# Peptides against a protein of PDB entry 8YVU: the designs that were tried, part 190

Target 1, 39 residues: chain A of PDB entry 8YVU
Amino acid sequence: PQLCYILDAILFLYGIVLTLLYCRLKIQVRKAAITSYEK
Target 2, 160 residues: chain B of PDB entry 8YVU
Amino acid sequence: TWLTVLKKEQEFLGVTQILTAMICLCFGTVVCSVLDISHIEGDIFSSFKAGYPFWGAIFFSISGMLSIISERRNATYLVRGSLGANTASSIAGGTGITILIINLKKSLAYIHIHSCQKFFETKCFMASFSTEIVVMMLFLTILGLGSAVSLTICGAGEEL

## One batch from the design tools (peptide; made by RFdiffusion4, then SolubleMPNN)

Design b2_p27_5_s4 (from b2_p27_5, 19 letters changed)
Fold by OpenDDE base, seed 4:
Structure b2_p27_5_s4 (fold): chain B 39 residues (1-39), chain C 160 residues (1-160), chain D 39 residues (1-39), chain A 27 residues (1-27)
Amino acid sequence: as target 1 above (39 residues)
Amino acid sequence: as target 2 above (160 residues)
Amino acid sequence: as target 1 above (39 residues)
Amino acid sequence: MAELDRLGEYAVLFLLKVLELFFELLR
């Protein structure tokens, strides 16, 4: 049971990091799309 | 700018891979040191008996290190090396997942057969412990594989 | 303990899905960058 | 049981061969 909680913490942290990266990437895609539309 | 972002992502993936490898190695070492797997009845630690934590950790560590070095030095030969290492790590990860799944099935079957309602029975405890460790190792292996595959795709995209 | 394992499964699935989405988004960004360069 | 252990050993050997091949390619 303790190992499970440790795993949860690691997976949770990983999920947060991936979410942040995904958000950054999504913002980049949006910026690229806007720049492409202004040309 | 996008290349810089990709490079940062590669480094992050490489670090994640190394970290995963180190965790796997640590778990393998701890289990081998604390538990005499040879005296445990059944194949509940088959993945450990196969030495997966060790060789898997080595493969992922090498792949991650090569990826980081390749990104840092920006040399074409290092990119190829990283691609090869990531490919090898991906294969190793796939094999590891297979071994871990087999181990997990054995552990779960053991728990089911012995009707492990009493967690305090030594055999049931060991099977449960094995299951927990194998699940952790499986998750780590999948994470490592994901990072290796991602790095492989990134590296392949740089060569094209 | 059962809740922990369920959480692990959910977080794991989430991690996989996010990884796949991230990969797809990354591919889209690359395609957008290539298209912008050809123009 | 012995067959699964043998498969595991073969898998490890295969991985070692892949690693060796990788080192040769780096070279």
Scores: peptide ipSAE 0.404, ipTM 0.797, DockQ to the pose 0.017
Fold by OpenDDE base, seed 1:
Structure b2_p27_5_s4 (fold): chain B 39 residues (1-39), chain C 160 residues (1-160), chain D 39 residues (1-39), chain A 27 residues (1-27)
Amino acid sequence: as target 1 above (39 residues)
Amino acid sequence: as target 2 above (160 residues)
Amino acid sequence: as target 1 above (39 residues)
Amino acid sequence: MAELDRLGEYAVLFLLKVLELFFELLR
């Protein structure tokens, strides 16, 4: 049971980090698309 | 170019495969060092008794290394070798998943039969611990299989 | 304890999906950057 | 924002270095 909770914590942290990175990347793609449309 | 993107993806997949293999090997070695599996009654550690963490990790490591070498040297013979190794690793991963599922079923059945009301009983603790390790190994094996299959598809695409 | 294992499975699946999406998005950002450099 | 991208690049570089070390150990 303790190992399960440790794994949950690691996977949760990984999920948060990936979500933040994904959001950042999505914002970059949107900015690039807007800049390409204005040229 | 599409080739440059595929090359970067292959390297990433190869690294992921090697990391997965190393983690599996580390878990195998830790379990073998801490627990005398030979003295544990029952089939709770059947996957460990079969040596899956060891041979599975070796197959994934070899596949990952060959994929990285193939990508770096850009030689046609290395691409074929990597494709073969990734195919072998995919088969090994599939077999490993099957073994782990069987082990998981046995471990769960053991927990149900022994009515583990007292969590602090050594047998119930070991069964629970085994189940947790098997689940982790199953996840790692699925990741390894996914990387090996992806590398196989990429390698097959380069030969066409 | 059963809830912990279910959570592990969900978080693991989420991690895989996010990793795939992140890779796809990273490729798109790189393509956009190359196209912007050629203009 | 640039720092997190840099951290991601460092993580990839670290993984590549670990891989290089592994290849050297096999050699």
Scores: peptide ipSAE 0.384, ipTM 0.776, DockQ to the pose 0.057
Fold by OpenDDE base, seed 2:
Structure b2_p27_5_s4 (fold): chain B 39 residues (1-39), chain C 160 residues (1-160), chain D 39 residues (1-39), chain A 27 residues (1-27)
Amino acid sequence: as target 1 above (39 residues)
Amino acid sequence: as target 2 above (160 residues)
Amino acid sequence: as target 1 above (39 residues)
Amino acid sequence: MAELDRLGEYAVLFLLKVLELFFELLR
């Protein structure tokens, strides 16, 4: 049971980090798309 | 194509927010149905006594729905409405997290003070159960907050 | 304990989905970067 | 890739159906 809670915490942290990275990457893609449209 | 992808992602985030809200509501309802929180000694279920699963679920549901509708209709007024709703949901989520953390601390303190070696004692079981539920609710609230913030950023980006 | 395992499963699934989306987005960024370099 | 997109669409559709059901229950 304690291992389960530790796993939850790790998975939770991983989910947050991935979400942040995904958001950053999405912003980069959006910027790249805008730059390609202005050209 | 990129706008279509972003739109699909916004819809996904909105759906995730609604799902999170629904799960929170379900957990709240189940806990309230199984446990007479009013008769439980102490503040172990303070988040439930405050009705957080209910109002939190409502806020997240409304925010998610507005986000989906805004994405579908592409109307400027809906974008603003979605932004406002997501902002409100973000504030609600932050408040909920705070309440849940306080509840978690109280539950953990209770377990520590009573040295719950006998898990079968009703009070120790209730405190442990409360801790588990609060952790779940905390997680769901953080997910909801994350989705609401993401939708807020997307909405703000459409207004600029 | 059972709730913990359910949460682990949900978090794990979420993590996998996010990872796949991140990979897809990263590939798109790379393709956009290559297309901008050929231009 | 197309199958994963299709699976995603099915998941979204399922979630939408659950939402509709919930609204009907609220109603």
Scores: peptide ipSAE 0.414, ipTM 0.795, DockQ to the pose 0.070
Fold by OpenDDE base, seed 5:
Structure b2_p27_5_s4 (fold): chain B 39 residues (1-39), chain C 160 residues (1-160), chain D 39 residues (1-39), chain A 27 residues (1-27)
Amino acid sequence: as target 1 above (39 residues)
Amino acid sequence: as target 2 above (160 residues)
Amino acid sequence: as target 1 above (39 residues)
Amino acid sequence: MAELDRLGEYAVLFLLKVLELFFELLR
């Protein structure tokens, strides 16, 4: 049971980090698309 | 372009806040319907006795809704209202985290004192269940606080 | 303890889905960068 | 690949629908 809670915490942290990275990457894709449209 | 991206992020944060609030409300209602918290010995459900799932859910819901409305209507009075609501939700989230940590400590202490080795003991089961629910609520509260703070910073930046 | 394992399963599934989406987005960013370099 | 993109779009549409429902409840 203790291992399960530790795993939950790790998976949650991983989920947050991945969400932030996904948002950053999505912003980069949008910036690249805008730059391509202005050319 | 940056404003459009920030606007989409604000909407996402508002939705996350509302979702967190709804989940907290659902947990609160389920626990209150299944368990008579008033008759439970000890402070295992202190966060529920304090009504945190209800008032916290209300604050987060109002904050999220106001943020989304402010973003859609782009009116100055709504921006101020959203900023105020997000600030209130941030305070509520901080208070909620404190209450949940205290509840978690009490639940863990209860488990330790009663040497809960057997899952089938009713008291140990209730303490374990409380601990699980409190951990989930703590996680949701941290998410809600993060969204409320982010929305507060975005709203403050727009006033500036 | 059972709720913890259910939460782990949900978080694990979420992590896998996000990782796949992130990989796809990263490939798109790379393709956009290559296209921008060829212009 | 197209199916996963479609699933992502459905998830976004679902979130938007939940938002719309919330706005209707607030109205």
Scores: peptide ipSAE 0.382, ipTM 0.769, DockQ to the pose 0.057

Design b2_p27_8_s1 (from b2_p27_8, 18 letters changed)
Fold by OpenDDE base, seed 5:
Structure b2_p27_8_s1 (fold): chain B 39 residues (1-39), chain C 160 residues (1-160), chain D 39 residues (1-39), chain A 27 residues (1-27)
Amino acid sequence: as target 1 above (39 residues)
Amino acid sequence: as target 2 above (160 residues)
Amino acid sequence: as target 1 above (39 residues)
Amino acid sequence: LKDELYSLLLALLLSFGILLDELLRSL
């Protein structure tokens, strides 16, 4: 039971980090698309 | 192509494989330090008794290291060596998954047979703990196998 | 205990999906970078 | 043997940390 809760905490943290990275990457893609359109 | 993507992520896959191996070793060492598996009756810890956390981790570590070295040096002989190691690691991972599934089935059967209503009973606690560890090891093994297979595909693509 | 295992499964699936989406987005960023370099 | 195993594990963890740092720098 304690290991399950520890695993949940690790997976939760991983999910948050991935979400932040995804958001950053999505912003980069949008910036790249805008730059290509101006060109 | 998918091959081009995998080539670009080869180092990352290698690192993931090494990390998976390290976590497996950590679990193995913790279990061996806390529990004397040799004195535990039954097959609840069959995967640990078979030494899977140790030999599996060694295979994954070697495969990951060889993949990283092969990518960095871009030498043909290292590519072949990495391909061989990744293939061996993939086979080892598949075998490990099989062992872990069998162990999981036995652990679940044990819990069911003993009607583990009292979680604080030593035997039920041990069976539950074993099941949790085996599940974690199974997930890690799947990740390791995925990385090894991906690296194998990358290596095969470089030889073509 | 059952809720913990269900949560683990959900978080695991979420992690896999996010990883795949991250990889796809990374490929898009790389393609955009290559296209900007060829101009 | 236990102490040697712990030393080996520590060395492997250090190697992993170095590799992770290199990967993060390459990104």
Scores: peptide ipSAE 0.454, ipTM 0.782, DockQ to the pose 0.070; fails the geometry check
Fold by OpenDDE base, seed 3:
Structure b2_p27_8_s1 (fold): chain B 39 residues (1-39), chain C 160 residues (1-160), chain D 39 residues (1-39), chain A 27 residues (1-27)
Amino acid sequence: as target 1 above (39 residues)
Amino acid sequence: as target 2 above (160 residues)
Amino acid sequence: as target 1 above (39 residues)
Amino acid sequence: LKDELYSLLLALLLSFGILLDELLRSL
């Protein structure tokens, strides 16, 4: 039972980190698209 | 393009806040309807006794609604209102996290004291159930706080 | 205990979906960076 | 009641995941 709760915490943290990384990556794609459009 | 993206992000964050609020209200309502918290020995449901599912859900709902309205009308006064509501929701979320952590500690202490080897004992079942609900509420509160903070940053960027 | 396992399964599925989306977005960023460098 | 709560929690998590996916696709 304790291992299950630990796994939930790890998976939840992983989900948050992935969401943040996805947002950062999306911002980078947009910045790259803007710089390519200005050239 | 950046403004359109931020606008879509604001709407999503607002929807996320409303959803989080609805889930918190649902959990609060279910716990209050199924369990007579007043007759439960100990402070296992201290977060519910404090009314967190109710006031926390209200703050998140208001913040989310204001964010959506602000995005749709694109009015400066609505942006400021949304920023204020998101700030209030962030404070409420932080307070909620604190209450939930305290409740979680009490629930875990209760489980440890009663040496709940027999899951069929009503008290042990209730303590385990409370712990599960508190953990879920904690995760939802963290998500709501994250959305509120993100909306606050977006709103502050538009004023700048 | 059963709730914990169900939550683990959902969080695991969510993590997989996010990872796939992140990989797709990363490929898009790389393609955008290459096109901006050729210009 | 426990099973219903699990089902509700699962439905909420799925809804959140779908919403997140839709947001990510819209961005």
Scores: peptide ipSAE 0.514, ipTM 0.813, DockQ to the pose 0.370; fails the geometry check
Fold by OpenDDE base, seed 2:
Structure b2_p27_8_s1 (fold): chain B 39 residues (1-39), chain C 160 residues (1-160), chain D 39 residues (1-39), chain A 27 residues (1-27)
Amino acid sequence: as target 1 above (39 residues)
Amino acid sequence: as target 2 above (160 residues)
Amino acid sequence: as target 1 above (39 residues)
Amino acid sequence: LKDELYSLLLALLLSFGILLDELLRSL
């Protein structure tokens, strides 16, 4: 059972990090799209 | 801008809040159905006794719904309403986290005091079960708070 | 312990979905960057 | 009540999936 809780913590942290990275990447895609449209 | 990105994700965040709220309600109802919390000795289920799964879920659901409606209709009055609801949900989430942390500490203290080496003992099982549910609710509350804060930032950005 | 395993399953699924979305978004950023460079 | 809750949860999951699809298409 202790291993399960540790896994939950790791997966939760991973989910948060991935969400942040996804948001940052989405911003980059939008910036790239805007730059491409202005050219 | 960062605000523009958050605005486009506002609906997603609102749906996440609603989902989190529904999960919290489900857990609350399951626990209340399986356990008579009023008759449980100790403060292991203090968060449930305080009704957090119910009022917390309501706040998150309302915040999520208002955020989705605000985004879809793009009306200035709805943006302000959504901002207010998200702010209220953020405060509720913060309060919920505090209650859950207190409950978690009490549950851990209970486990320590009763030397819960035998998982199958009724009292130790209940304390462990409470701890597990409280941790799950804590994670859900953190997710809900994160979404509410994000939506609040989006709404604030639209008012500027 | 059973709830922990259920949570692990949900978090694991969420992590997989986010990873797939991140990969797709990363590919889009790369495609946009290449298109911007060719202009 | 349990069946209704499961149906509601399923409807929410479907709505979330549709929203994700719309978000992905809007990108």
Scores: peptide ipSAE 0.464, ipTM 0.797, DockQ to the pose 0.100
Fold by OpenDDE base, seed 1:
Structure b2_p27_8_s1 (fold): chain B 39 residues (1-39), chain C 160 residues (1-160), chain D 39 residues (1-39), chain A 27 residues (1-27)
Amino acid sequence: as target 1 above (39 residues)
Amino acid sequence: as target 2 above (160 residues)
Amino acid sequence: as target 1 above (39 residues)
Amino acid sequence: LKDELYSLLLALLLSFGILLDELLRSL
């Protein structure tokens, strides 16, 4: 059970990092879409 | 087309494959370093005893690297090499899944037979830990296989 | 222990879904970049 | 749990992306 919780913590941390990257990518897509619309 | 999408994501798939391979190697190394698998009763760590984390990770790593190199250089000989490596990795992944499933069944059977009501017993703890690690390895192997198959399809499409 | 296994399964499924979403997002970014370059 | 999974997937993707970038730079 303790090892399971350690794994969960690692997976959670990994998930947070990916969420941040996804958010950054999503923002980039939105910016690109706005720029395309203004052009 | 689906082929065009796969071609665009080939580098991503290759990196995923390499990452999966590295994680498998890390798990294998950690388990071998922390636990003396040879002294563990039963076949709970049969996949580790078979060396699957090592050879499986090597195959996936090589396949992923070749796929990335092939995509970057766009050379015909590299495409063929990548296709061959990905095919080999796909076969290795399938074999690995089979081994892991067998290991998982043995681990689960061990837990049931010993009526592990007391998780604090060393044997029950080891069996539980083994089951957890095997499940993780199974997931990683499935991911690796998926990436290798995708890369194989992409490479085959480029040869046509 | 059962909750840990359920969590692992959910995290795995989430990982697959996010990978698909990330691929879709990446394709959108590329399309937006191409459209911006052609304009 | 769904949010954790999404975060985990995103973190894996990010780590993968970084690893890919490093690998690509090394080649």
Scores: peptide ipSAE 0.518, ipTM 0.805, DockQ to the pose 0.076; fails the geometry check

Design b2_p27_8_s2 (from b2_p27_8, 18 letters changed)
Fold by OpenDDE base, seed 2:
Structure b2_p27_8_s2 (fold): chain B 39 residues (1-39), chain C 160 residues (1-160), chain D 39 residues (1-39), chain A 27 residues (1-27)
Amino acid sequence: as target 1 above (39 residues)
Amino acid sequence: as target 2 above (160 residues)
Amino acid sequence: as target 1 above (39 residues)
Amino acid sequence: LLEELLLSLLALLLKFGILLNELLASL
């Protein structure tokens, strides 16, 4: 049971990190698309 | 294409928020139906006593719905409305997280005080169950908050 | 304890989905960067 | 009311699934 809670915490942290990375990457894609459209 | 992708992501975030809200409501209703929280000693279920599963779920649901509607109609006024709703939902989520953390601390303290080595004691079982539910609600609330914040950022970006 | 395992499963699934989305987005960024370099 | 809500949620999930498939197809 303790392992389950630890796993939950790790998975949760991973989810947050991935979400942040995804957002960052999305912003980069948007910037790249805008730059490509202006050319 | 990118705008359509972003719109799809916004809709996805809105759906996720609504889903999170519904799950929170379901947990809240189940707990209220199975357990008489009023008869439970201590503040183990303080989040439930505060009605967080209900009002939190409502706020998240409204925010998600508004986000979806805003995306579909592409109207500036709806974007602003969605932004406002998402901001409100984010505040509500933050408050909910705070309440849940407090509840979790109380639950953990209760478990520690009663030296719940034997999970078969009714009090220890209830405290453990409460802790589990609170943790689940905390995760759901954080997910909801994340979605609301993401939607808020997206909406703000569209207004600029 | 059973609820914990269910939560783990949900979080795990979420993590997988996010990872796939992140990978896809990363590929898009790379493609956009290559296209921008060729111009 | 609960059933209607469930159906609405299901419809939303289906739409999302379709959108996801379209997104996948566009890649």
Scores: peptide ipSAE 0.436, ipTM 0.814, DockQ to the pose 0.069; fails the geometry check
Fold by OpenDDE base, seed 1:
Structure b2_p27_8_s2 (fold): chain B 39 residues (1-39), chain C 160 residues (1-160), chain D 39 residues (1-39), chain A 27 residues (1-27)
Amino acid sequence: as target 1 above (39 residues)
Amino acid sequence: as target 2 above (160 residues)
Amino acid sequence: as target 1 above (39 residues)
Amino acid sequence: LLEELLLSLLALLLKFGILLNELLASL
């Protein structure tokens, strides 16, 4: 049971990190699209 | 710029692969240190008895290291070598998943046969612990395989 | 303990989906930058 | 040995994190 909770914590942390990276990447794509529209 | 982004992805995947390998090795060593697998009756730890955490970790580590080195040196011969290593690591990962699934089935069958109503019984505790470790190893192996396959695809794309 | 394993499965699936989405988004960023370089 | 290996891995991860941060800053 304790190992399961540790795994949950690791997977949760991984999910948060991936979500943050995805959000950053999405913002970059949007900024690039806006810059391309202004040119 | 795109090649640089691809290279950075390759490095990330390589690091992830090395990390996965290290975690697998850590789990292997912890299990070997806490449990004398040689004295455990049955096939509950069949994946550990086969040495999967060790050889799997070695394959993933080598694949990851070669990927990182290939990216850093930007040499064509290293790219080919990394592609070969990643392919080999992908095959090893697939084999590892198969072994772990078989082990998981055996452990679940063991739990079912012994009708583990009392969790505090030593046999039931060991079977439960084995199942948890096998599940964790399975997840790590899937992650390692995913990284190795991704690196293989990236390397193949660079050769074309 | 069963809830922990269910959570692990959900988090694992989420991690896979996010990884795929991240890869797709990164490919889109790459295509956008190639198109911007050709202009 | 395990602790040293873990520390080496942690150092590698930190280097990668720094590199990734530099990449993100360059974009």
Scores: peptide ipSAE 0.452, ipTM 0.810, DockQ to the pose 0.081; fails the geometry check
Fold by OpenDDE base, seed 5:
Structure b2_p27_8_s2 (fold): chain B 39 residues (1-39), chain C 160 residues (1-160), chain D 39 residues (1-39), chain A 27 residues (1-27)
Amino acid sequence: as target 1 above (39 residues)
Amino acid sequence: as target 2 above (160 residues)
Amino acid sequence: as target 1 above (39 residues)
Amino acid sequence: LLEELLLSLLALLLKFGILLNELLASL
């Protein structure tokens, strides 16, 4: 049971980091799409 | 700027793979130091008897290191080497998952057959501990496989 | 302890899905950058 | 005690990551 809680903490941190990276990437894709539409 | 972000992501994946490998090695070493697997009856520690924590961790560590080195030096020969190492690590990870699933099934069957109501009995405690370690190793192996496959796809995309 | 294992499975699945989505998004961004460079 | 152990483990992981980055930079 203690190992499960440690794994949960690691997976939770990994999920947060991936979510932040995904959000940044999505914003960049949207900016690129807007700039391509203005050309 | 985008290439720099991609490089940071590949480096992050490589670091994650190396960390996974080190955790697997640490767990393997701890289990081998605390438990004499050779004297344990049954197939509860079949993955450890096969040496999976050691050779699997070595493959993942080498793959992660090669991926990071390849990304830093930007040399074509290193990219090919990293792709080969990541492919080998992916195969090793798949084999490891199979071994761990078999071990998990045997451990669960052992717990069910012996009706382990008394957790503090030595046999039931060892079976439960083995199950917990195997589950954790299974998760780490799947994470390592995911990172290795991701790096392989990225490397293959750069060669095409 | 059972809740911990369920949470672990959910977080693990979430991590895999996010990784796949991130890879797809990254490939799309690369393709968009290549097409913008060819214009 | 568990929180302190978790924080110490996190600090150790960060130090190891930095050390690995330095080692890779030296190669």
Scores: peptide ipSAE 0.443, ipTM 0.812, DockQ to the pose 0.087
Fold by OpenDDE base, seed 4:
Parts: C-alpha cells; sequence; structure tokens
Structure b2_p27_8_s2 (fold): chain B 39 residues (1-39), chain C 160 residues (1-160), chain D 39 residues (1-39), chain A 27 residues (1-27)
C-alpha cells in the first residue's frame, strides 16, 4: 500500500511535468502557426 | 533557436533516462539489500534475480550520459556514440520489459494460487510487494525505453 | 489499496497518452519549423 | 564515481530547472 502511494506520487509528478511540457509545445505550435499565417 | 530547443529536449530526455536509471538502480539495490531473493520461494523476483535493475540501469544511465555529452560537445562522433548507446539502451529496455512481464506473470500467478485474501500472510505480502516493485520497475523501464527511443530518433535525425 | 492501484493505472495511461501527444506535437513543431525555414 | 554521477545528474537537473524557468518566463 505504501509503495502504491509512492508510485502514485511519482506518476502524478510525471503527469504534471508532461502536461507542462505539452502546454509549452502547444503554445509553440500555435506561435509557429501564427507566424506562418502572417507570412 | 530551433536547434537550441531540440538540444534542450534532448538534454531533458537524457536527464529523464538517467533519472529512470537511477531509480531502477535504487530499487534494485534496496530489494537486494532487504530481501534475500535466493531464499524466496518461487520466481516472484525473477527480474531481480536476473539483475535487470542493475544492468538496465547501467545501460540507461550510459545512454543518457552519452546523449548529454554529445549535446554539450556538439561533436559528430559523440552523436554517433549517443545514437549507439541509445540503441543499446532501447534493446536493454525491451529485454527488461520482457523479463519484468515474466516476473509479473509469475507474481500474479502466485497471488492467484494462494488466494491472498490475508494480506498479512508472509507469502502473500511478499508476492504483493514483488508485484508492486515489478510494476514500478516496468513503468520505469517503459519510460527509459521511451526516452532512449526518442533520443535515438533525434540522433538519427541529426545524422541524416 | 485497491484505489491506489486504480489510480496508478489511470496515471500510467495518462502518462502514455501524454507521451504520444508530446511526440506528435514535437513532430508538428518540427514540420512547422521546416516550413518556416523554407519560407 | 557514483558521487560524481550524482553530482552530474544534479547539475543537469538544475540546468533543466533553470531552462524550464526561462522558458516559462518567455511565455
Amino acid sequence: as target 1 above (39 residues)
Amino acid sequence: as target 2 above (160 residues)
Amino acid sequence: as target 1 above (39 residues)
Amino acid sequence: LLEELLLSLLALLLKFGILLNELLASL
């Protein structure tokens, strides 16, 4: 049971980090799309 | 700018791979230190008996380190070395996943055979603990493999 | 304890999905960068 | 060797943390 909670914490942290990275990439894609539209 | 972003991503993947390797190594070390796997009935720790946490962690660590070094020095020979190391780490990860799946199956079978309703029974506890550790190791191995494959693809893209 | 395992499974699945999405976004960013370089 | 590896890993993590912060600031 304690190991499950530790795993949950690690997975949760990983999920947060990936979500942040995903958001950043999504913003980059949007910026690239806007730049491409302006050209 | 784009190359810098890709470089940062490669470094991040390398760090993730090293971190995964270190966690795997830590788990392997803890299990080996706390449990005498040789005296445990059954193959519930077959992955540990095979030494996967150690050699797998070494491969992932080397791959991650080489990727970081390759990125830092921006040398073609290091890129090739990193690509080779990442490929080796990917193979190691695949092998590790296979071993862990086998271990997981054995552990689950053990739990099923003993109908472990009583969690506090030593055998059931050990089987459950083994299952938990194997699942964690499997997850870490998948993450390491994903990182290694990603780095391999990035390295291959730079060589083309 | 069972809830922890369920949470682990959900978080694991989420991690896999996010990794795939991240890879797809990365490919899109690369394509956008190439297109921007060609213009 | 393990300590050096750990220090290298820590330095790398710190660098990534800084880079992440810079990227967040640039957004």
Scores: peptide ipSAE 0.441, ipTM 0.817, DockQ to the pose 0.063; fails the geometry check

